# Designs tried in a protein design run: peptides against a protein of PDB entry 5HB3. Part 22

Target 1, 150 residues: chain A of PDB entry 5HB3
Amino acid sequence: RQMQDRCMSEYNQRIRNAPEGSIDPFRMACYKIIGRCDLSNRSLDGLQTDVNDWIWLQFNLARETDRSLELAGESYGLAELQASIREIGLKHFPKTAAEDTNGSFGMFFYLQILAGMFEQAIAYLYPFSYVDAVHFAIALTYYGLLRPVD

## One batch from the design tools (peptide; aimed at target 1 S43)

Design b1_p17_8_s1 (made by RFdiffusion4, then SolubleMPNN; from b1_p17_8, 9 letters changed)
Fold by OpenDDE base, seed 5:
Structure b1_p17_8_s1 (fold): chain B 150 residues (1-150), chain A 17 residues (1-17)
Amino acid sequence: as target 1 above (150 residues)
Amino acid sequence: SAESQFEELLKKYLAEN
């Protein structure tokens, strides 16, 4: 709590007092990741990142802290991440095999799996690869992660 | 936005792969 309060204080002070762009992007990243400061902005500006870094960031920021204890007015948990992934899927990923020009369906499948959206992930994968979808469904069911639709 | 950033990163990823 004390560390979080300190991080928030420092973050707020630096954002308010530092000229725009003068703060080390890596330091800003630390404030976001460690300090959970300003979680409404989940982008790391000024850093050269790749898609894997983005994924890593989103999942690290999406911590289920007991909402009751998060003094940080912004709760970003798994539910919010799942919502974001859904939105990303709707906007940026193919919905059908016919729309898949770049084989990007696998990435969206991967994102959904990481986010625990197992049923949706399998349902999504099915039209792209029936065999793979069935295999994953069997595996997920075996581990108790997939609820079979009755 | 995080989504916009992802879109850019995704485009780069797809271009490289």
Scores: peptide ipSAE 0.270, ipTM 0.838, DockQ to the pose 0.790
OpenDDE base, seeds 1, 2, 3, 4: peptide ipSAE 0.256, 0.262, 0.261, 0.263; ipTM 0.833, 0.836, 0.834, 0.835

Design b1_p17_8_s2 (made by RFdiffusion4, then SolubleMPNN; from b1_p17_8, 9 letters changed)
Fold by OpenDDE base, seed 4:
Structure b1_p17_8_s2 (fold): chain B 150 residues (1-150), chain A 17 residues (1-17)
Amino acid sequence: as target 1 above (150 residues)
Amino acid sequence: SAMEQFEKLLKEALAKQ
């Protein structure tokens, strides 16, 4: 907590006092990730990032924080992340195997799994790869993450 | 937006495949 408060203080001071673009992008990333500063902006400016970096960032920023301890503006929980992933899926990923021209279904499946959307992930994967969906369903069931429909 | 960034990154990732 003390470290986070210090990070926020430094972040606020630097944003206010530093010329635009003068702050080390890596340092800004640290303030965002560790200090949870400016979580409304879920991107890292000035860094060369790939899709994996983006995924990592989103999940790192999404913390189940005790809502009681975080300022309302700094809370981005699992529910919000799941909503974002659903929206991403609707807009940017194939809904059916017939729409899958780029083989990107696996990435959306992966995103759903990371977000704990297990039932939805399996249901999504099923029309693309029956075998894989079954294998993952078995695995998720084994770990107690998927409840078999009685 | 974060979503727009993702879309860009996704396109780039798919292009590298």
Scores: peptide ipSAE 0.211, ipTM 0.817, DockQ to the pose 0.707
OpenDDE base, seeds 1, 2, 3, 5: peptide ipSAE 0.184, 0.178, 0.204, 0.205; ipTM 0.793, 0.791, 0.815, 0.813

Design b1_p17_8_s3 (made by RFdiffusion4, then SolubleMPNN; from b1_p17_8, 7 letters changed)
Fold by OpenDDE base, seed 5:
Structure b1_p17_8_s3 (fold): chain B 150 residues (1-150), chain A 17 residues (1-17)
Amino acid sequence: as target 1 above (150 residues)
Amino acid sequence: SAEEQFAKLLEEALAKR
């Protein structure tokens, strides 16, 4: 808590007073991750990143704790992340096997699994790969993450 | 937005395949 408060204070001070482009991007990343500063901007400016870095950042910023316990002025939880993943799926991934031209459906399946959207993930995967969907469904059921059919 | 950022990164990732 003390560290978080310090990060927030320093972040606010630097954003207001530091010359543009003079702030160390790694330091700013620390303020964002530890201090949860400016959660409306879920990117690491000034750093070379890829899709894996993006995924890592989103899940680190998304807390599973109750929003009421957050000290930060902005809240970002699993529900918001799941909503974002749904929107990403609707806009940027194939909806049917016929639309799949680049084989990117696996990435969307992966995102849904990471976000705990198990039923939706299996339902999405099924038309692309029946065998894989069944195997994942069995595994998820075994671990109690997917409801068995009555 | 975060979604737009992902879309750009996804395009870059797919282009490298």
Scores: peptide ipSAE 0.379, ipTM 0.884, DockQ to the pose 0.692
OpenDDE base, seeds 1, 2, 3, 4: peptide ipSAE 0.368, 0.372, 0.369, 0.373; ipTM 0.881, 0.882, 0.881, 0.883

Design b1_p17_8_s4 (made by RFdiffusion4, then SolubleMPNN; from b1_p17_8, 7 letters changed)
Fold by OpenDDE base, seed 5:
Structure b1_p17_8_s4 (fold): chain B 150 residues (1-150), chain A 17 residues (1-17)
Amino acid sequence: as target 1 above (150 residues)
Amino acid sequence: SSEEQFEKLLKEALAKR
C-alpha cells in the first residue's frame, strides 16, 4: 500500500511539474504497471511495442478481484477487459470467413480465450474452422471451462 | 486510447504476415 501510494504521488507530481515528453517513457511505464497509475489510459507512449506487448499489458493491468479490494485509486477488472475485447472484436476482426483476408480470426479467438470468454470464443471460431471449434470445445468442456447450453 | 493503439499494432502485425 505504501509503495503504491508513493508511486501515485510521484506519478502525479511528475505529470504536473515535468515538461511534456521529458519524462522517461520507461519510468512512466513502471508507474503504470507497478504503481497502477492512470489505469484509464492503458497505453504506453514513447515505447516500441507490438501486439503481444499490448496483450501482456492489458492482462497485467486487469484484476479479477472485486473493485472494492483494489488498492489503487483506479480499478480495471477482468469484466472491463472482456468488454474491451468485445469492442475490439467488433471493430478490428472479421465477423465472417468471407471477411477474413489475413487469417486474423485466430488472434481474436486467442484474445477471447485469454479473457476467459470461452463460449464466445468457440462460437466465434466455429464459422471459420468447424474442426478447430469442436476440438477446443471438447477440451474446454473436459476442463470444466465450457458451460453446456441449456 | 488503448484501443487505438491496439488497432495500430494489429495492422502492423498483420502487415508482417
Scores: peptide ipSAE 0.328, ipTM 0.865, DockQ to the pose 0.830
OpenDDE base, seeds 1, 2, 3, 4: peptide ipSAE 0.315, 0.320, 0.323, 0.321; ipTM 0.860, 0.862, 0.863, 0.863

## One batch from the design tools (peptide; aimed at target 1 V51 W54)

Design b1_p18_1 (made by RFdiffusion4)
Pose (drawn by RFdiffusion4):
Structure b1_p18_1 (pose): chain A 150 residues (1-150), chain P 18 residues (1-18)
Amino acid sequence: as target 1 above (150 residues)
Amino acid sequence: ALSDEFWRLYQEYLEKEE
């Protein structure tokens, strides 16, 4: 309780609202991770990072809590992470084979798998490659990670 | 903004893989 309050406040007063270009980029990153500060802007600004660093941060900041009472601020768990993956799908990735030329649909499928969006990930992949979709579904069904129809 | 950052990084990653 104490550390979360001190860390959150310290980050807002002495880092976010501090002179720009003065605070080490990595230090700001360390505070965002350790204290989960500013869950509203889950980015690694000021660092040479790639898409994998961004993806990692989304999961790194995610935490699951019992759905019974409040959290300090807004919650950020698997549910919110999935909602974010969904919009990225509509905005940046195709749904039909005609919209894809480079083979990028695989990235969105990969993202949906990471987020546990198994039903949606298989349904998404089938139009691009039914063979792979069929077998990935077999792999998931074997471990019980695919909700079938009654 | 988060989605734009992801897309920007993804395009840069693809360019490096060429």

Design b1_p18_1_s1 (made by RFdiffusion4, then SolubleMPNN; from b1_p18_1, 13 letters changed)
Fold by OpenDDE base, seed 4:
Structure b1_p18_1_s1 (fold): chain B 150 residues (1-150), chain A 18 residues (1-18)
Amino acid sequence: as target 1 above (150 residues)
Amino acid sequence: MEHDLLHELYLKQQEKLK
């Protein structure tokens, strides 16, 4: 808690007081990651990042905390991440095989799997790749991660 | 905005793979 508070303090101080362009983006990234500072902005500003970095950051920042203990706006857990992924899917990923021009369905499937949205992931994958969906369903069921509907 | 970033990054990644 003390470390987090210190990170937040320094993060906020630097954002507010540092001259433009003087902020070390790596240092800010450290505060973001370690201190979970400014969870409303889940990006690493000033750094060249890729999709994997983005994904990693989202999951790294996601914490199951008692919502009662979190200040308004600082709650970012798995549920929020899952909601975000749903929104991303609706906006940027194909809903049907007919809409899939770039094979991007796999990325959305991947995001859902990472987020533990197993049932939704399988349901999503099914129309794109029946075989893969079945294989993943079997695997997920084997590990007790997929709840078969009775 | 954040959702758009992912999409942008994804597209960039796909372009690099071509």
Scores: peptide ipSAE 0.309, ipTM 0.834, DockQ to the pose 0.838
OpenDDE base, seeds 1, 2, 3, 5: peptide ipSAE 0.304, 0.295, 0.305, 0.303; ipTM 0.833, 0.830, 0.833, 0.832

Design b1_p18_1_s2 (made by RFdiffusion4, then SolubleMPNN; from b1_p18_1, 11 letters changed)
Fold by OpenDDE base, seed 5:
Structure b1_p18_1_s2 (fold): chain B 150 residues (1-150), chain A 18 residues (1-18)
Amino acid sequence: as target 1 above (150 residues)
Amino acid sequence: SEHDELAKLYEEDLKKKL
């Protein structure tokens, strides 16, 4: 708690008082990740990142924190991340095999699996790859992650 | 938006692999 409070205080002070570009991007990233500062902005400005970095950041920030301790405006959990992934899918990924020109369906499938959206992931994969969808469905069922619809 | 950032990063990664 003391560390988080210190991070929040330092983050707010630096954002308000430091000249633009004078703050170490890595230090700011630490304040965001460790101190959970300014979770409305889930990007790391001033750092070169890839898709894996983005995924890592989203899942690290999307922790179920005790809502009683967080300011109402900065709660970001798995449910919010799942909602974001759904929106990403609707905007940026193919809905049918006919729309898939770059094979990007696999990335959206991967995101859904990581987020625990197993039923939706299998349903999405099925029209792109029947065999893979069946194999994943069997595996997920075996581990108790997919419930067969009666 | 965060969604646009992911899409941009993904497109950039795809370009690097091609």
Scores: peptide ipSAE 0.196, ipTM 0.797, DockQ to the pose 0.830
OpenDDE base, seeds 1, 2, 3, 4: peptide ipSAE 0.188, 0.149, 0.175, 0.175; ipTM 0.794, 0.763, 0.783, 0.783

Design b1_p18_1_s3 (made by RFdiffusion4, then SolubleMPNN; from b1_p18_1, 10 letters changed)
Fold by OpenDDE base, seed 2:
Structure b1_p18_1_s3 (fold): chain B 150 residues (1-150), chain A 18 residues (1-18)
Amino acid sequence: as target 1 above (150 residues)
Amino acid sequence: SEHDEFAKLYKKQLEKLK
């Protein structure tokens, strides 16, 4: 908390006093990750990142706790991340096995699993890989993460 | 948007794997 407060303070000072674009991108990243500053912009400008970095960032910025428990003025929760993943799926991933040209369904499945979208993930995976879907369904059910089928 | 950013990054990754 103390570190977060310091980050927020420094962030605010720099935003006010520093020319736009002059802030060290690594420092900015720290302010975002630790201080949760300016969460409306979840990109790490000026840094070379890959998809793994993106995933890591999104999930680190997303808090599972209620907004009421967050000290930061801005909140970004799991629900928002889940919504984002849904949109990503709709826009960039095959909806059916017939649409799969690059075998990219696995990535979307992975994202859904990470986001706790278990039922959706299994449902999505099923037409692409029956065996895998069943295996994951069994495992998720065992751990109480998958709701029983009606 | 964040969606576009993901797409760009993912595309780049896929290209590297080809």
Scores: peptide ipSAE 0.363, ipTM 0.866, DockQ to the pose 0.810
OpenDDE base, seeds 1, 3, 4, 5: peptide ipSAE 0.358, 0.361, 0.358, 0.357; ipTM 0.864, 0.865, 0.864, 0.863

Design b1_p18_1_s4 (made by RFdiffusion4, then SolubleMPNN; from b1_p18_1, 8 letters changed)
Fold by OpenDDE base, seed 5:
Structure b1_p18_1_s4 (fold): chain B 150 residues (1-150), chain A 18 residues (1-18)
Amino acid sequence: as target 1 above (150 residues)
Amino acid sequence: SSSDEFAKLYKEQLEKLK
């Protein structure tokens, strides 16, 4: 908490006093991640990133904490991340096996699993790969993450 | 949007794998 407060203070000072683009991108990234500053912008400007970096950032910024306890006053939790993933699925991934031209269904399945959207993930995977869906469903059930339908 | 950013990055990744 002390470190977070310090980061927020420094971030605010730099935003006010530093010329645009003069702040080291890595330092800015630290302020964002640790200080949770400006969570409306969930990108690392000035840094070369890939999909893995994006995923990492989203999940690190998304916290299952009570919004009232966040010092930054910005709320970004698992629910918001899940909503974002749903949107990604609707916009950028095939909805049926017939629409699958690139075999990208696996990536969306992966994102859903990471976000704890297990039931939806299995339901999504089933029409693309029956065997994999059943196998994964068994595994999730074993670990108590998926409940069988009566 | 965050979804658009993901899509861009994912497309770039797919291109690298080709």
Scores: peptide ipSAE 0.414, ipTM 0.888, DockQ to the pose 0.812
OpenDDE base, seeds 1, 2, 3, 4: peptide ipSAE 0.411, 0.414, 0.413, 0.413; ipTM 0.886, 0.888, 0.888, 0.887

Design b1_p18_2 (made by RFdiffusion4)
Pose (drawn by RFdiffusion4):
Structure b1_p18_2 (pose): chain A 150 residues (1-150), chain P 18 residues (1-18)
Amino acid sequence: as target 1 above (150 residues)
Amino acid sequence: AEFEEFKEELYEKLKEDA
């Protein structure tokens, strides 16, 4: 309780609202991770990072809590992470094979799998490659990670 | 090569969306 308060406040006063270009980029990153500071802006600004670093941070900052009482600030768990993956899908990725030329649909399928959006990931992949969708569904059903129809 | 370029473009778009 103490550390979270001290770390959150320290980050707001002496880092976010500090002179720009003064604070080490990696240090700001270490505070965002350790203290989960500013869950509203989950980015790695000031660092040479790629899409995999961004994906990793989304999961790294995610935490699951019992759905019984409040958290300090806004919650960020698998549910919020999935909601974020869904909007990225509508905005940046195609739904039909006609919209895809480079083979990028595989990235969104990969993202949905990481987030545990198994039903949606298989349904998304089938139009691009029914063969792979059929077999990935078999792999998931074998371990019990695919909700079937009654 | 094309897929790597796509990932770079996607990352820049995600930074703009932030």

Design b1_p18_2_s1 (made by RFdiffusion4, then SolubleMPNN; from b1_p18_2, 8 letters changed)
Fold by OpenDDE base, seed 5:
Structure b1_p18_2_s1 (fold): chain B 150 residues (1-150), chain A 18 residues (1-18)
Amino acid sequence: as target 1 above (150 residues)
Amino acid sequence: SVLEEEKKKLLEKLKKDA
């Protein structure tokens, strides 16, 4: 908590006092990740990143913090991340096998699994790959992560 | 590679909506 408070203080001071673009991008990234500053912007500008880095960032920022303890009034948890993934899916990923031009359905399936959206992930995968969907459904059920529809 | 370019395009879309 003390370290986080210091990070927030420094971040606020630097944003106010430093010219735009003068702050080291790595330092800004540290303030965002450790200090949870400016969670509305979940990107690392000025850094060379890939899709894996983006995924890592989203899940690290999505902490289950008790809303009562977050001073910043901005809570970004798993529920918000799940909502974001749903929206991203609707905008950028194929809805049917007929719309799949580049095989990106697998990435969306992966994102849903990471976010714990197991039922939705299986339902999404089913029309693209029946066999894979069934296999994952069996595995998830075995581990108690998927509830059979009664 | 074609795959790398597609991943870059996807990343740009994801960043925009993040």
Scores: peptide ipSAE 0.377, ipTM 0.868, DockQ to the pose 0.635
OpenDDE base, seeds 1, 2, 3, 4: peptide ipSAE 0.372, 0.376, 0.373, 0.375; ipTM 0.866, 0.868, 0.867, 0.867

Design b1_p18_2_s2 (made by RFdiffusion4, then SolubleMPNN; from b1_p18_2, 6 letters changed)
Fold by OpenDDE base, seed 5:
Structure b1_p18_2_s2 (fold): chain B 150 residues (1-150), chain A 18 residues (1-18)
Amino acid sequence: as target 1 above (150 residues)
Amino acid sequence: SVLEEFKKELLQKLKEDA
């Protein structure tokens, strides 16, 4: 908490006093991740990143914290992340096997699994790969992450 | 690969949507 408060303080000071673009991108990233500053911008500008880095960032920023302790605009939890993933799926991933031209369905399945959206993930995967969907459903059920419908 | 290109494009879209 003390470190986080310090980061927020420094971030605010730098935003106010430093010319735009003069702050070291890595330092800015630290303020964002540790200090949870400006969570509305969930990107790391000025850094070379890939999709894995993006995923990592989203999950690190999506902390299950008591929203009552966070300032307005700084609340971002698993529910918000799940909502974002749903929207990403609707916008950027194939909805049916017929729409799949690049085999990207697996990536969306992966994102849903990471976010704990197990039922939706299995339902999504099923029309693309029946065998894989059933296999994964069995595994998830075994670990108590998926409940069979009565 | 086609998938790698998709990942790059996706990343750009994700950054724009954020």
Scores: peptide ipSAE 0.403, ipTM 0.893, DockQ to the pose 0.687
OpenDDE base, seeds 1, 2, 3, 4: peptide ipSAE 0.390, 0.395, 0.398, 0.395; ipTM 0.889, 0.891, 0.892, 0.891

Design b1_p18_2_s3 (made by RFdiffusion4, then SolubleMPNN; from b1_p18_2, 8 letters changed)
Fold by OpenDDE base, seed 3:
Structure b1_p18_2_s3 (fold): chain B 150 residues (1-150), chain A 18 residues (1-18)
Amino acid sequence: as target 1 above (150 residues)
Amino acid sequence: SVLEEFKKQLHQKLLEDA
């Protein structure tokens, strides 16, 4: 608790008082990841990041912990991450093969799989590649991850 | 190059939504 409070204090102080461009982005990243400071902002400003970094960060910050034990004033878990992925899908990814102009459907499928949204992932993939969807469905079922609806 | 640019664009979109 003491360390958490200290991290939060230092993070806030630096955000408020440090000259623009003078903040060590790696230090700020540490405060966010380890100290769980300012979880409402899940971006790493000042760092050159890519999609993989974003994915890693989201899953790392998404804690399936008892909210009562969360020292941060904000909670972010798998459910919130899944909700975010759903929203991202609606806004930024093709819903049908006809809308697919850049082949990005695979990335959204991948995001859904990572987030444990298996049924939705298969349903999404099917109109783009029914063969792949069937193969993934078989595999997911084999491992007990897919829950067929009766 | 094109792949990297695509990743950057996607990253930006994801960050904006987050």
Scores: peptide ipSAE 0.030, ipTM 0.632, DockQ to the pose 0.595
OpenDDE base, seeds 1, 2, 4, 5: peptide ipSAE 0.024, 0.022, 0.026, 0.026; ipTM 0.580, 0.555, 0.623, 0.604

Design b1_p18_2_s4 (made by RFdiffusion4, then SolubleMPNN; from b1_p18_2, 8 letters changed)
Fold by OpenDDE base, seed 5:
Structure b1_p18_2_s4 (fold): chain B 150 residues (1-150), chain A 18 residues (1-18)
Amino acid sequence: as target 1 above (150 residues)
Amino acid sequence: SEKEKFLKELHKKLVEDA
């Protein structure tokens, strides 16, 4: 908490006093991740990143914290992340097997699983791969993550 | 590879939406 407070203080000071683009991108990344500053921008500007980095960042920023302890506009939890993943799915991933040209359905399935969207993930996977959907459904049920519907 | 190209393009889209 003390470290987070210091990061937030330094971030606010630098944003006000430093010329745009003069701050080290790695330092800014630290302020974002540790200080949870400017969570409306969930990217690391000025750094070379890939999909794995993006995924890591989203889940590290999406913390279940007491919203009363956070500054206005700086709250971002699992529910918000799940909503974002739903929107990403609607925009960038195939809706049906007929639309899938490169096997990208697997990536969206993966994102949904990571976000704990198990029922939606299985429902999405089913038309692309019946066998895989059934296997995952069995496994998730075994671990108590999926409940059978009567 | 085709997979790498896809992932790169996907990353670009994800960053743009973030």
Scores: peptide ipSAE 0.425, ipTM 0.896, DockQ to the pose 0.778
OpenDDE base, seeds 1, 2, 3, 4: peptide ipSAE 0.414, 0.417, 0.417, 0.414; ipTM 0.891, 0.893, 0.892, 0.892

Design b1_p18_3 (made by RFdiffusion4)
Pose (drawn by RFdiffusion4):
Structure b1_p18_3 (pose): chain A 150 residues (1-150), chain P 18 residues (1-18)
Amino acid sequence: as target 1 above (150 residues)
Amino acid sequence: SEPTAEQVQQMHDWHASL
């Protein structure tokens, strides 16, 4: 309780609202991770990072809590992470094979799998490659990670 | 909380990069 309060406040007063270009970029990153500061802006600004670093951060900052009481601030768990993956899908990725030329649909399928969006990931992939979708569903069903119809 | 424009392009280049 103490450390979360001290770390959150320290980050707001002495880093976010501090002179720009003065604070080490990695240090700000270390505070965002360790203290989960500013869950509203989950980015790695000031660092040479790629899409995999961004993805990692979304999961790294996610935490699951019993759905019984409040958290300090806004919650960020798998549910919120999935909601974020969904909107990236509509905005940046195609739904039909006609919209895809480069083979990028595979990235969104990969993102949905990481987030545990198994039903949605298989349904998304089938139009691009029914063969792979059929077999990935078999792999998931074998371990019990695909909700079937009654 | 969203990927940058460069990272979005990397998502579309993902298959070629592999």

Design b1_p18_3_s1 (made by RFdiffusion4, then SolubleMPNN; from b1_p18_3, 8 letters changed)
Fold by OpenDDE base, seed 3:
Structure b1_p18_3_s1 (fold): chain B 150 residues (1-150), chain A 18 residues (1-18)
Amino acid sequence: as target 1 above (150 residues)
Amino acid sequence: SEPTEEQIEEMHNWAKRL
């Protein structure tokens, strides 16, 4: 808590008082990741990040922590991440096999699996690859991760 | 937070590598 309070204080001071572009982006990243500062912005603007960095950041920031231990207004959990992934899917990935030009459906399937959205992932994959969807469904069922659908 | 346009493009390119 003391570390978080310090991070928040320093973060706010730097954002308010530092000239634009003068703040060390790595320091700001530490405030975000360790101090959980400004979780409404889950990006590292001053750093060159790839898609893997983005994925890593989203999952590391998503915590089901006791809200009482987090600073007021700075809550982000798995449910919010899952909602974000749904929105990303709707905006940036093919909805049907007919819309798939680059095979990007696999990436969205992967994101859904990472987020524990197993039923949705299988349902999404099915029209693109029946065989793969069935194979994953069998595996997920074996591990008790897939709920039976009525 | 949504991924950047560049990251989205990388996602599409990553699928090509799979």
Scores: peptide ipSAE 0.376, ipTM 0.882, DockQ to the pose 0.766
OpenDDE base, seeds 1, 2, 4, 5: peptide ipSAE 0.357, 0.355, 0.369, 0.363; ipTM 0.876, 0.875, 0.878, 0.878

Design b1_p18_3_s2 (made by RFdiffusion4, then SolubleMPNN; from b1_p18_3, 8 letters changed)
Fold by OpenDDE base, seed 3:
Structure b1_p18_3_s2 (fold): chain B 150 residues (1-150), chain A 18 residues (1-18)
Amino acid sequence: as target 1 above (150 residues)
Amino acid sequence: SEPTEEQIEEMHNFAARL
């Protein structure tokens, strides 16, 4: 908590007082990750990051928090992440097997699984790979993560 | 937040490598 508060304080001070473009992007990344500063922008501006970095950042920023203890607009939890993943899916991934040209459906399936969207993930995978969808459904059901159909 | 265009391309390419 003390570290987080310090990061928030330093972030606010630098944003207000530092000339544009003068702040170290790595330092700003630390303020975002540790201090949870400016969570409306879940990217690391000024840094070259790959897809793995993006995924890591989204999941690390998505935390269950007491919203009453955070400033308005600085709350980001699993529900918001799930909504974001859904939007990404709609924009950037195939909706049906007929739209799949490069097998990218697997990445979206993976993102949904990571976000705990198990039923949606299985339903999404089914038209692309029936065997894999059934296989994952069995496994998820065994571990109590998937609600079986009646 | 949306991934960058480059990151989106990497997502697609990652699947193609499997």
Scores: peptide ipSAE 0.309, ipTM 0.855, DockQ to the pose 0.787
OpenDDE base, seeds 1, 2, 4, 5: peptide ipSAE 0.297, 0.305, 0.308, 0.305; ipTM 0.856, 0.859, 0.860, 0.859

Design b1_p18_3_s3 (made by RFdiffusion4, then SolubleMPNN; from b1_p18_3, 8 letters changed)
Fold by OpenDDE base, seed 3:
Structure b1_p18_3_s3 (fold): chain B 150 residues (1-150), chain A 18 residues (1-18)
Amino acid sequence: as target 1 above (150 residues)
Amino acid sequence: SEPTEEQIEEMHNWAARR
């Protein structure tokens, strides 16, 4: 708690008083990740990050925490992450096999699996790869992760 | 929070990188 309070204080001071672009991006990243500052912006500006970094960041920031201990607007959990993944899918990934030109459906399947969206992931994968969808469904069912669907 | 344009491009090219 003391660390978080310090991070918040320093973050607020820096964002208000420092010239634009003068703050060390790595320090700002620490404030975000450790201090959970400004979670409305879940990006690391000024840092070169790849897709894996983005994935890592989203899942690390999405925590099941007591909302009462976080500042208003600074709460971010799995449900919000899942919603974000859904939106990303709708905007940026093929919806049908006919739309798939680069095999990017696999990435969206991967994101859904990571986010625990198992039923949706299987349903999404099925039209692209029947065999893979069935195999994953069997595995997920074995571990009790896949719920019966009508 | 959406990924950057560059990250989205990387997602689209994900299958090609492997």
Scores: peptide ipSAE 0.382, ipTM 0.878, DockQ to the pose 0.856
OpenDDE base, seeds 1, 2, 4, 5: peptide ipSAE 0.367, 0.369, 0.376, 0.372; ipTM 0.876, 0.877, 0.877, 0.878

